# Ledger of designs, part 24: peptides against a protein of PDB entry 2YKT

Target 1, 231 residues: chain A of PDB entry 2YKT
Amino acid sequence: SRSEEMHRLTENVYKTIMEQFNPSLRNFIAMGKNYEKALAGVTYAAKGYFDALVKMGELASESQGSKELGDVLFQMAEVHRQIQNQLEEMLKSFHNELLTQLEQKVELDSRYLSAALKKYQTEQRSKGDALDKCQAELKKLRKKSQGSKNPQKYSDKELQYIDAISNKQGELENYVSDGYKTALTEERRRFCFLVEKQCAVAKNSAAYHSKGKELLAQKLPLWQQACADPS

## One batch from the design tools (peptide; aimed at target 1 R190)

Design b2_p9_4_s2 (made by RFdiffusion4, then SolubleMPNN; from b2_p9_4, 3 letters changed)
Fold by OpenDDE base, seed 4:
Structure b2_p9_4_s2 (fold): chain B 231 residues (1-231), chain A 9 residues (1-9)
Amino acid sequence: as target 1 above (231 residues)
Amino acid sequence: SLPADPQWV
């Protein structure tokens, strides 16, 4: 029936969220944590490299003929420090605004969706069983009427069952329809949340890249001429 | 009562 098909569709939406979306989201969070860790590792390794560059700048500053190149090397390290600060800000946002929030939500969601599905199933079954019972009673009444010498005795009761069946069918269809809309809304809001949070991450990433580009673009011409200038 | 909604957007 139409109601049975829509019921199946409704259950499938909940099952898809619980069995496909949520596990995939947990994996996404795990991969995000790995990515965060790798970026933190890059940060640490970069610090060592640029600290070593500062040491080279110190040596240049101590030289008689390369003092100005010491300042260039220090500026290079300072630009790195500023870029690194932007990266750290991005990582904090990535952690706090994406990973933590997704982790909290997905953990709660299993319990929520299971209960929501069970509630829907219980009520759907209750309405279905009530309809089936009414249909069965109508069939029994019709059989009794067909065997009777006075079928008209059962006519009013038959009409009452027909009306009751019609009403219960309508109620079931409406309930299942609303359930399906609710389930689709539940699915959509999860994807929307992910998209919105990824947009925030993208903005933060863009800011990091922009800042780095700006800093380097400002200083690079100065650094490029340093070796051409007489001491 | 249902468990708390995780409050997805």
Scores: peptide ipSAE 0.358, ipTM 0.918, DockQ to the pose 0.805
OpenDDE base, seeds 1, 2, 3, 5: peptide ipSAE 0.351, 0.353, 0.351, 0.352; ipTM 0.916, 0.917, 0.916, 0.918

Design b2_p9_4_s3 (made by RFdiffusion4, then SolubleMPNN; from b2_p9_4 with E7K S9V)
Fold by OpenDDE base, seed 4:
Structure b2_p9_4_s3 (fold): chain B 231 residues (1-231), chain A 9 residues (1-9)
Amino acid sequence: as target 1 above (231 residues)
Amino acid sequence: SEPADPKWV
């Protein structure tokens, strides 16, 4: 029946969220944590490299003929420090605004969706069983009427069952239809949340890249001229 | 009590 098909579709939406979306989202969070860790590792490794660059700048500053190049090397390291600070800010945002929030939500969601599905199933079954009962009683009444010498005795009661069946069928169809819309809304809100949070990450990433580009663009011409200037 | 909605957007 139409109601049975819609019921199946409704259950499938909830099952898809619980069995496909949520596990995939947990994996996404795990991959995000790995990515965060890798970026933190890059940050640490970069610090060592630029600290070593500072040491080269110190040596240049101690030299008689390359003193000004020491300042250039220090500026290069300082620009790196500023870029690194922007990366750290981006990583904090990535952690706090995306990963933590997703982790909290996905953990709660299993219980929430299970309860929501169970509630829907219970009510759907209750309405279905009530309909089936009325249909069964109508069939019994019709059999009794067919065997009766006075079938007209049952006519009013037959009409009452027909009306009751019609009403219960309509109620079931409406309930299942609303349930399906609700389930689709539940699915959509999860994807929308992911998209919105990923947009925030993208904005923060863009800010990091822009800051780095600006800093380097400002200083690079100066650094490129340093070796052309007579000591 | 019903489990709390995670409050997805």
Scores: peptide ipSAE 0.363, ipTM 0.913, DockQ to the pose 0.848
OpenDDE base, seeds 1, 2, 3, 5: peptide ipSAE 0.359, 0.362, 0.353, 0.359; ipTM 0.912, 0.915, 0.911, 0.912

Design b2_p9_4_s4 (made by RFdiffusion4, then SolubleMPNN; from b2_p9_4, 4 letters changed)
Fold by OpenDDE base, seed 2:
Structure b2_p9_4_s4 (fold): chain B 231 residues (1-231), chain A 9 residues (1-9)
Amino acid sequence: as target 1 above (231 residues)
Amino acid sequence: SLPEDPKWV
C-alpha cells in the first residue's frame, strides 16, 4: 500500500543516517585528525628549517662583505614565522570548531536517532494495528449480517466501522507522510551542519593563505634585489 | 522523551 511504501522509505532514511552517514562522518573526523597532525608536523619541520636559516643569517651578519644579506635572511625567517602562526591559528580553529563539534554531535546522534526511529515505529505500528482491528471487526460484522434474518439491525454499526476505517487510514497516511518529511529533515540538518562548518574552516584557511600572500608580496621584491646591491 | 538532540542545524 501507499502507507506501507512510505513507511519503508521513512525507515530507510533513518537507517541510512545511522548506518552510512554517521560511520562515514566518524571516518571523516578521523581523517581530519590525521590531516591536523600532518600539518602540525609540517609546522615543526618548518621551524627547524627556518631556525637553520637564521643561523645562516647570523653568519652573514658577522661577515665583512655580506652583512646586509644577514638582514634579508632574518626577514625571510621572520615572514615564515608569521605565516606559520597563521597556520597554527587555522589548525586550532579546525580542531575546535570542526572536529570537536562533529565528534560531540556524532556521539549523541546514535542514541537520538535510534530513539526517534523507535518512537516513529511504535506509533506507526499502533495506528496500523488499530486500523487492522477495525477492518477485522467490520469483516466479522458483515459475516453476522449475512447470516441474520434481520440484516438491517447491523447497518448503523457497519457505517460506524466504515467511517472509523476511513479516519484511521487517513491518520496513518498522514502520520507516515509527516514521519518521512521529518526523517528527510533530520538527514538534511546533518549535511547542512557539515557544509556550514566546512565553510568556517574555509574562511580560516583563506585568512592563512591571504596573510602568506600579503607578507611575501611585500618582501619578495626586496629580497630579489639584495644580491644586486653592492655591500 | 527523546534523548538530547545533537542540534545539527
Scores: peptide ipSAE 0.332, ipTM 0.910, DockQ to the pose 0.784
OpenDDE base, seeds 1, 3, 4, 5: peptide ipSAE 0.327, 0.327, 0.332, 0.331; ipTM 0.909, 0.906, 0.909, 0.909

Design b2_p9_5 (made by RFdiffusion4)
Pose (drawn by RFdiffusion4):
Structure b2_p9_5 (pose): chain A 225 residues (1-144, 151-231), chain P 9 residues (1-9)
Amino acid sequence: SRSEEMHRLTENVYKTIMEQFNPSLRNFIAMGKNYEKALAGVTYAAKGYFDALVKMGELASESQGSKELGDVLFQMAEVHRQIQNQLEEMLKSFHNELLTQLEQKVELDSRYLSAALKKYQTEQRSKGDALDKCQAELKKLRKKPQKYSDKELQYIDAISNKQGELENYVSDGYKTALTEERRRFCFLVEKQCAVAKNSAAYHSKGKELLAQKLPLWQQACADPS
Amino acid sequence: SEPEDPYEP
């Protein structure tokens, strides 16, 4: 009987994956694509900014008394080129290693999940029907206490076997369904962890490039007196 | 054919 409760829980897990998780995953993929489209806009504009900044650096390089300021502006642009390309690295860890792999899995999952739930429902129903029939045949023999005919005993053995088979099937089906769910959350967490490692390398690169160059830049227009 | 689990490791 708790078997029937477990049978409904299992159907509910497959339904939750197909109707809640995968659609939300489709939405997450869409937001990720928008995010990358936006990140491309920033990398492009950062280019225009830094070239405009190099132009100022060229002007200061050609003047009397401000040449070193020209060097400072060149270095600022250079630091940004090095930071940006550590960012473009985190960006491709986003496209090839997250968005593409998610889209690939969710594409195949619709057929896989429809088929797995269906196979489970058919197998569970077939085992339930065979058990009910064996029990009906036994009830017929028994109707027309510590005594059992040869045939009654054979039915009792068969009912015991089929009941054990049905309960194991439902028990294993539930464990499998929870594992399907966990695997999908685990893959999502893993893809996010990978993008996060690259975000750590990007932010670490920025901290050290700036920690190196920033004091010299702050000194360039200090009072020499 | 029977489909395979795309999330299987």

Design b2_p9_5_s1 (made by RFdiffusion4, then SolubleMPNN; from b2_p9_5, 4 letters changed)
Fold by OpenDDE base, seed 4:
Parts: C-alpha cells; structure tokens; sequence
Structure b2_p9_5_s1 (fold): chain B 231 residues (1-231), chain A 9 residues (1-9)
C-alpha cells in the first residue's frame, strides 16, 4: 500500500542517518583532527626553521660587509611570524567552530534518532493495528450478513465500519506522510549544518591566504633588491 | 523526557 511504502521510506531515512551519515561524520571529524594536528606540526617545524633564519640574520648583522642583509633576514622571519599567527587563529576557529560542535552533535544524535524512530514506529504501528482491527471486524460482519436471513440488519453497522476504515486510513497516511517529511528535514538539516560550517572554514582559510599574500607582496621587492645595493 | 535534538536550530 501507499502507506506501507511511505513507512518504509521513512524508516530508511532514519536508518541512513544512523548507519551511514553519523559514522561518516565521525570519520570526518577524526580526519579533521588529524589535519589539525598536521598543521600544528607544520607550525612547529616552521618555527624552528625561521628561528634558525634569525640566527643567520644575527651573524649577518655582526659582519662588516653584510650588515644590512641582517635586517632583511629578520624581516623575513617577522613576516613568517605574522603569517603563522594568522594560521593559528584559523586553526583555533577550525577546532572550536567546526570540530567541537560536530563532535558534540554526532555524539548526542544516536540517542535522539533512536528515540525519534521508536516513537514514530510505535505510533505508526498503533494506527496500523487499529485500522487492521476495523478491517477485520468489517470482514466478520460481512460474513455474518451473507449467512443471515436478514442481511439488512447489518447494513448500518457495515457503513459505520467503512467510514471508520476510511478515516483511519486517512489518519495513517497523513501520519506517515508527516513522518517522512520530518525525517527528510532532519537529514537535510544535518547536511546544511555541515555546509554552513565548511563555509566558515573556507572564509577563515581565505583570510589566512590573503594575509600571507599581502605581507609577502609588500616585502618581497625590498628583499630582492637587498643584494644589489652596495654596502 | 525525550532527548533533545542536537541539530535543532
């Protein structure tokens, strides 16, 4: 029946969220944490490299013939520091605004979805059973009527059961339909949240890249000229 | 009490 098919579809949506989406989201969060860790590692490694560059700048500053190049090397390290600070801000946002929030939601969602599905199933079954009962009673009544010398005696009751069945069928269909819409909305909400949070990450990433580009574009011409200038 | 929807707005 249409109702049965829609019921199956509704259950499948909940099952898909529980069995496919949520596990995949947990994996996504795990991969995000790995990515964050790797970027933190890059940050640490970069610090060591540019600290060493500063040391080279110190040596240049102590020389008689390369003193001005010391300042260039210091500027290079300083620009890196600024870029790194921007990266750290991005990572903080990535952690706090995306990973933490998703982790909290996905952890709670299993309990919620289980309860929601169970509630839906219980009510759907209740309505279905009530319908089946009315149908069975109508069938019994019709059998009695066919065997009766006065079938007209049962006509009013038959009409009452027919009306009851029609009403219960309609109620069941509406309930299942609403359930399906609700389930689809729940699924969509989860994807939309992910998209929106990824947009925020993308904006933060763009800001990081823009800042780095601007800083380097400003200084690079000066650094390129440094060796051409006589000391 | 019904568990709260963690994805509710």
Amino acid sequence: as target 1 above (231 residues)
Amino acid sequence: PEPENPWAP
Scores: peptide ipSAE 0.444, ipTM 0.926, DockQ to the pose 0.874
OpenDDE base, seeds 1, 2, 3, 5: peptide ipSAE 0.435, 0.443, 0.440, 0.441; ipTM 0.924, 0.927, 0.926, 0.926

Design b2_p9_5_s2 (made by RFdiffusion4, then SolubleMPNN; from b2_p9_5, 4 letters changed)
Fold by OpenDDE base, seed 4:
Structure b2_p9_5_s2 (fold): chain B 231 residues (1-231), chain A 9 residues (1-9)
Amino acid sequence: as target 1 above (231 residues)
Amino acid sequence: AEPENPWAP
């Protein structure tokens, strides 16, 4: 029946969220944490490299013929520091605005979805059973009427059952339809949240890249000419 | 009490 098909579709949406979306989201969060850790590792390694560059700048500053190159090397390290600060801000946002929020939601969602599905199933079954009972009683009544010498005795009761069946069928269809819409809305909300949070991450990432590009573009011409200038 | 929807606005 139409109601049975829609019921199956509704259950499948909940099952898809529980069995496909949520596990995949947990994996996504785990991969995000790994990515965050790797970027933090890059940050740490870069600090060591540019600290060593500063040391080279100090040596240049102590020289008689390369003093100005010391300043260039210090500027290179300073630009790195500024780029690093932008990266740290991006990482904080990535952690706080995406990973933490998704983790909190996905961990709570199993309990919620299980309860929601169970509630839907219980009510759907209740309405279905009531309909089936009414249909069965009508069938029994019709059999009794066919065997009776006075079938008209049962006509009013038959009409009452027909009306009851029609009403219960309509109620069941409406309930299942609303359930399906609700389930689809729940699924869409989860994807929309992910998209929106990823957009925020993308904006922060763009800001990081832009800042780095701007800083380097500003200084690079100066650094490139430093060796051509007489001491 | 029914669990709260963690994705609710």
Scores: peptide ipSAE 0.457, ipTM 0.927, DockQ to the pose 0.877
OpenDDE base, seeds 1, 2, 3, 5: peptide ipSAE 0.447, 0.452, 0.451, 0.452; ipTM 0.924, 0.926, 0.925, 0.926

Design b2_p9_5_s3 (made by RFdiffusion4, then SolubleMPNN; from b2_p9_5, 5 letters changed)
Fold by OpenDDE base, seed 4:
Structure b2_p9_5_s3 (fold): chain B 231 residues (1-231), chain A 9 residues (1-9)
Amino acid sequence: as target 1 above (231 residues)
Amino acid sequence: PEPTNPWAP
């Protein structure tokens, strides 16, 4: 029946969220944490490299013929510091606005979805059983009427059952339809949230890249000419 | 008590 098909579809949506989406989201969060850790590692390693560059700048500053190159090396390290600050801001946002929020939601969602599905199933079954019972009673009544010498005796009762069946069928269909819409909305909400949060991450990432590009573009010409200038 | 929807706005 139409109601049965829609019921199956509704259950499948909930099952898909529980069995496919949520586990995949947990994996996504885990991969995000790994990515964050790797970027933090890059940050740490870069600090060591540019600290060493500063040391080279100090040596240049102590020389008689390369003093100005010391300033260039210091500027290079300073630009790195600024780029690093932007990266740290991006990482904080990545952690706080994406990973933490998704983690909190996905951990709570199993309990919620299980309860929601169970509630839907219970009510759907209740309505279905009531309909089936009414249909069965009508069938029994019709059999009794066919065997009776006075079938007209049962006509009013038959009409009452027909009306009851029609009403219960309509109620069941409406309930299942609403359930399906609700389930689809729940699924869409989860994907939309992910998209929106990823957009925020993308904006922060763009800001990081832009800042780095701007800083380097500003200074690079100056650094490139430093060796050509007489001491 | 029914669990709250963690994705509700």
Scores: peptide ipSAE 0.444, ipTM 0.925, DockQ to the pose 0.881
OpenDDE base, seeds 1, 2, 3, 5: peptide ipSAE 0.437, 0.440, 0.438, 0.439; ipTM 0.923, 0.925, 0.923, 0.924

Design b2_p9_5_s4 (made by RFdiffusion4, then SolubleMPNN; from b2_p9_5, 4 letters changed)
Fold by OpenDDE base, seed 4:
Structure b2_p9_5_s4 (fold): chain B 231 residues (1-231), chain A 9 residues (1-9)
Amino acid sequence: as target 1 above (231 residues)
Amino acid sequence: EEPENPWAP
């Protein structure tokens, strides 16, 4: 029946969220944490490299013939520090605004979805069983009427069952239809949240890249000229 | 008591 088909579709949406989306989201979060860790590792390694560059700048500053190149090397390290600060801000946002929130939601969602599906199934079954009962009683009544010498005795009851069946059928169809819409809305909400949070991360990432580009573009010509202008 | 929807706005 139409109601049975829509019921199956509704259950399939919940099952897809529980069995496909949520596990995939957990994997996504895990991959995000790995990515964050790798970026933190890059940050740490870069600090060591640029600290060593500062040391080279100190040596240049102590020399008689390369003193001005010391300032250049210090500027290179300082620009890196500024870029690093932007990266740290991006990583903080990535962690707090995306990963943590998704982790909290996905952890709680199993319990919620199980309860929601169970509630839907219980009510759907209750309505279905009530319909089936009315249909069965009508069938029994019709059999009794066919065997009776006075079929008109059952006519009013037959009409009552027909009306009850019609009403219960409509109620079941509406309930299942609303259930399906609700399930689809729940699925869409999860994807929309992911998209929106990923957009926020993308904006923060863009800011990091833009700042780095601007700082380097400003200083690079100066640094390139430093060796051409001996003191 | 029904669990709260973690994805609710």
Scores: peptide ipSAE 0.447, ipTM 0.926, DockQ to the pose 0.872
OpenDDE base, seeds 1, 2, 3, 5: peptide ipSAE 0.439, 0.445, 0.442, 0.443; ipTM 0.923, 0.925, 0.924, 0.924

Design b2_p9_6 (made by RFdiffusion4)
Pose (drawn by RFdiffusion4):
Structure b2_p9_6 (pose): chain A 225 residues (1-144, 151-231), chain P 9 residues (1-9)
Amino acid sequence: SRSEEMHRLTENVYKTIMEQFNPSLRNFIAMGKNYEKALAGVTYAAKGYFDALVKMGELASESQGSKELGDVLFQMAEVHRQIQNQLEEMLKSFHNELLTQLEQKVELDSRYLSAALKKYQTEQRSKGDALDKCQAELKKLRKKPQKYSDKELQYIDAISNKQGELENYVSDGYKTALTEERRRFCFLVEKQCAVAKNSAAYHSKGKELLAQKLPLWQQACADPS
Amino acid sequence: SEPAEVDWS
C-alpha cells in the first residue's frame, strides 16, 4: 500500500522535471543569451573608450613637459586590454561550455523523459494487473485454514514472487527518478562552477595588474616639493 | 523506437 504512495511520488518527480525544471532551464538559457548579448555590448564600448584614451595619450606624447603623462595613459589602456581579454576568456567559458551544453541536453531530454515515464507507467501497471489476477484466481480456489491444496500453494508462491517483483520495481523506480532530478541539478551546478573558476581568474588578473601599475599612476602628478 | 538515455553526469 505504501507502494502506491511511492508510485504516485515517482510519477510526480517525472512530472516536476518535465513541467517545472526543463521549462525553467529553457528560461535560464534565454537569460544567459541576453546576458551574453549585453556582455558583448560592454566589451565593444570598452574598446571605444580605450581608443579615445590612447588618442589623449598620443597628444601628451608629442608635447613638451607632459610626455610621461602620455606614457601613463598608454599603460592604462594596456592594463585594460589585458583585463578585457581575461574577461573574454570567462565569456567563452559561458557560451561553449555552459549555454551550448545546456541547450544540447535540454533538447534531447523531452523525448527521453516522456519515454522513461511512459515505460515506467506501463511496466508498473502490467505487474499490478498480473498480481491482481493471480490473487483473484487464488480467492476463487479458496472460496469454493492451515491447510492448502497443491494448486493453492502454487498460487501462493506465484503471488509472493510477483508482489516482491512489483515492490522492488516501484522502490527502484523511485530511487531512479530522484537520481534523474539530481543529475540535472548537478550538471547545472557543474557548469556554473566552471564559469566561476574563470571569473576568479579574471578578477585575480585585474587585482594584480592594478596592484602593479596603480601606485606609479598616482605619483605622476604629485608635488615634487 | 525508444530514445537513448540522456546522461546529465

Design b2_p9_6_s1 (made by RFdiffusion4, then SolubleMPNN; from b2_p9_6 with E5K)
Fold by OpenDDE base, seed 4:
Structure b2_p9_6_s1 (fold): chain B 231 residues (1-231), chain A 9 residues (1-9)
Amino acid sequence: as target 1 above (231 residues)
Amino acid sequence: SEPAKVDWS
């Protein structure tokens, strides 16, 4: 029946969220944490490299013929520091605005969706069983009427069952239809949330890249000429 | 008690 098909569709939406989306999202969060850790590792390693560059700048500053190159090396390290600050800000946002929020929601969502599905199933079954019972009683009444010498005795009761069946069928269809719309909305909302949060991450990432590009573009010409200038 | 609805915005 139409109601049965729509019921199956509704259940499938909930099952898809619970069995496919939520586990995949948990994996996504885990991969995000790994990515965050790797970037933190890059940050740490870069610090060591540029600290060593500063040391080279100190040596240049102590020389008689390369003093100005010391300043260049210090500027290179300073630009790195500024770029690193932007990266740290991006990482904080990535952690706090994406990973933490998704982790909290997905953990709670498993319990919520399970309960929601069970509630829907219970109510759907209740309405379905009530309809089936009414249909069965009508069938019994019709059989009794066919065997009776006075079928008209049962006519009013037959009409009452027909009306009851019609009403219960309509109620079931409406309930299942609303359930399906609700389920689809729940699914869409989760994807939309993910998209929106990823947009925020993308903006932060763009800001990081832009800042780095700007800083380097500003200084690189100066650094490139440093060795051509007489001491 | 039923679990609270999770807010996905």
Scores: peptide ipSAE 0.367, ipTM 0.891, DockQ to the pose 0.817
OpenDDE base, seeds 1, 2, 3, 5: peptide ipSAE 0.357, 0.358, 0.357, 0.356; ipTM 0.888, 0.889, 0.888, 0.890

Design b2_p9_6_s2 (made by RFdiffusion4, then SolubleMPNN; from b2_p9_6 with A4P S9L)
Fold by OpenDDE base, seed 4:
Structure b2_p9_6_s2 (fold): chain B 231 residues (1-231), chain A 9 residues (1-9)
Amino acid sequence: as target 1 above (231 residues)
Amino acid sequence: SEPPEVDWL
């Protein structure tokens, strides 16, 4: 029936969220944590490299013939420090605004969805069983009427069951239809949340890249000229 | 304006 088909569709939406979306989201979070760890590793390694660059700048500053190149090397390290600060801000946002929030939600979502599906199934079954019962009683009544010498005795009850069946059929169809819309809304809400949080991360990432580009574009011409202008 | 935050729970 139409109601049975829509019921199956509704259950399939919940199952898709529980069995496909949520496991995939858990994997996404895990991959995000790995990515965060790798970026933190890059940050640490970069610190060592630029600290060593500062040491080269110190040596240049102590020399008689390369003193001005010491300042250039220090500026290179300082620009890195500023870029690094922007990266740390981006990583903090990535962790707090995306990973942590998704992790909290996906952890709670299994229980939430199980309860929601169970509630829907219970009510759907209750309405279905009530309909089936009325249909069965009508069938029994009709059989009794056909075997009776006075069929008119059952006419009013037959009409009552027909009306009850019609009403219960309509209620079931409406309930299942609303259930399907609710399930689709639940699915869409999850995807929208992911998209919105990813957009926030993208904005923060763009700020990091922009700042780095600006700082390097400002200083690079100066650094390139330093060796051409011996003191 | 920033889009409203979605909470599915």
Scores: peptide ipSAE 0.200, ipTM 0.762, DockQ to the pose 0.115
OpenDDE base, seeds 1, 2, 3, 5: peptide ipSAE 0.185, 0.180, 0.176, 0.191; ipTM 0.758, 0.769, 0.777, 0.800; seeds 3, 5 fail the geometry check

Design b2_p9_6_s3 (made by RFdiffusion4, then SolubleMPNN; from b2_p9_6, 3 letters changed)
Fold by OpenDDE base, seed 4:
Structure b2_p9_6_s3 (fold): chain B 231 residues (1-231), chain A 9 residues (1-9)
Amino acid sequence: as target 1 above (231 residues)
Amino acid sequence: SLPPRVDWS
């Protein structure tokens, strides 16, 4: 029946969220944490490299013939520091605005969705059973009427059951329909949340890249001239 | 009663 088909669809939506989306999201979060850790590792390694560069700059500054190159090397390290600050801001946002929030929500979501599905199933079954019962009773009445010498005796009861069946059928259909819409909305909300949060991350990432590009573009010509045109 | 709805907005 139409109601049965829609019921199956409704259940499938909930099951898809619980059995496919949520586990995949948990994996996504885990991969995000790994990515964050790797970036933190890069940051730390870069610090060591540029600290060593500063040391080279110090040596240049102590020399008589390469003193001005010391400043260049210091500037290179300073630009890195500024870029690193932007990266740290991006990572902070990545962690706090994406990973943490997703982790909290997906954890709570398991319990919520399970309960929601159970509630829906219970109510749907209750309505379905009530409908089936009325249909069965009508069938019994009709059998009695066919075998009776006075079929008119059952006419009023038959009409009552017909009306009850019609009403219960409509109620069931409406309930299942609403349930399906609700389930689809729940699914869409989760995807939309993910998209929106990823957009925020993308914006932060863009800011990081832009700042780095600007800083390097400003200084690189100066650095390139340092050896050819000593001060 | 259901657990509180998770806010995905």
Scores: peptide ipSAE 0.407, ipTM 0.917, DockQ to the pose 0.752
OpenDDE base, seeds 1, 2, 3, 5: peptide ipSAE 0.404, 0.406, 0.401, 0.398; ipTM 0.916, 0.917, 0.916, 0.916; seed 1 fails the geometry check

Design b2_p9_6_s4 (made by RFdiffusion4, then SolubleMPNN; from b2_p9_6, 3 letters changed)
Fold by OpenDDE base, seed 4:
Structure b2_p9_6_s4 (fold): chain B 231 residues (1-231), chain A 9 residues (1-9)
Amino acid sequence: as target 1 above (231 residues)
Amino acid sequence: SLPPKVDWS
């Protein structure tokens, strides 16, 4: 029946969220944490490299003929520091605005969706059983009427069952329909949330890249000229 | 009663 098919679809939406979306989202969060860790590792390694560059700058500053190149090397390290600060800000945002929020929500969502599905199933079954009972009683009544010498005795009761069946059928259909719409809305909301949060990450990433580009573009011409200038 | 609805908005 239409109601049965829609019921199946409704259950499938909840099951898809619980069995496919949520586990995949947990994996996404895990991969995000790995990515964050890797970037932190890059940051640490870069610090060592540029600290070593500073040391080279110190040596240049102590030299008689390369003193001005010391300042260049220091500037290179300073630009790195600024870029690194921007990266750290991006990472904090990535952690706090995406990973933490998703982790909290997905954990709570498992319990919520399970209960929501169970509630829906219970109510749907209750309405279905009530309908089936009325249908069964109508069939029994009709059989009794067919075997009776006075079938008109049962006519009013038959009409009552028909009306009851019609009403219960309508109620069931409406309930299942609303359930399906609700389930689809729940699914869509989760995807939308992910998209929106990922957009925020993208904006933060863009800011990091822009800052780095700007800083390097400003200084690079100066650094390139340093060796051409007399000491 | 259901657990509190998770807000995905």
Scores: peptide ipSAE 0.360, ipTM 0.905, DockQ to the pose 0.761
OpenDDE base, seeds 1, 2, 3, 5: peptide ipSAE 0.355, 0.360, 0.352, 0.352; ipTM 0.903, 0.906, 0.901, 0.903

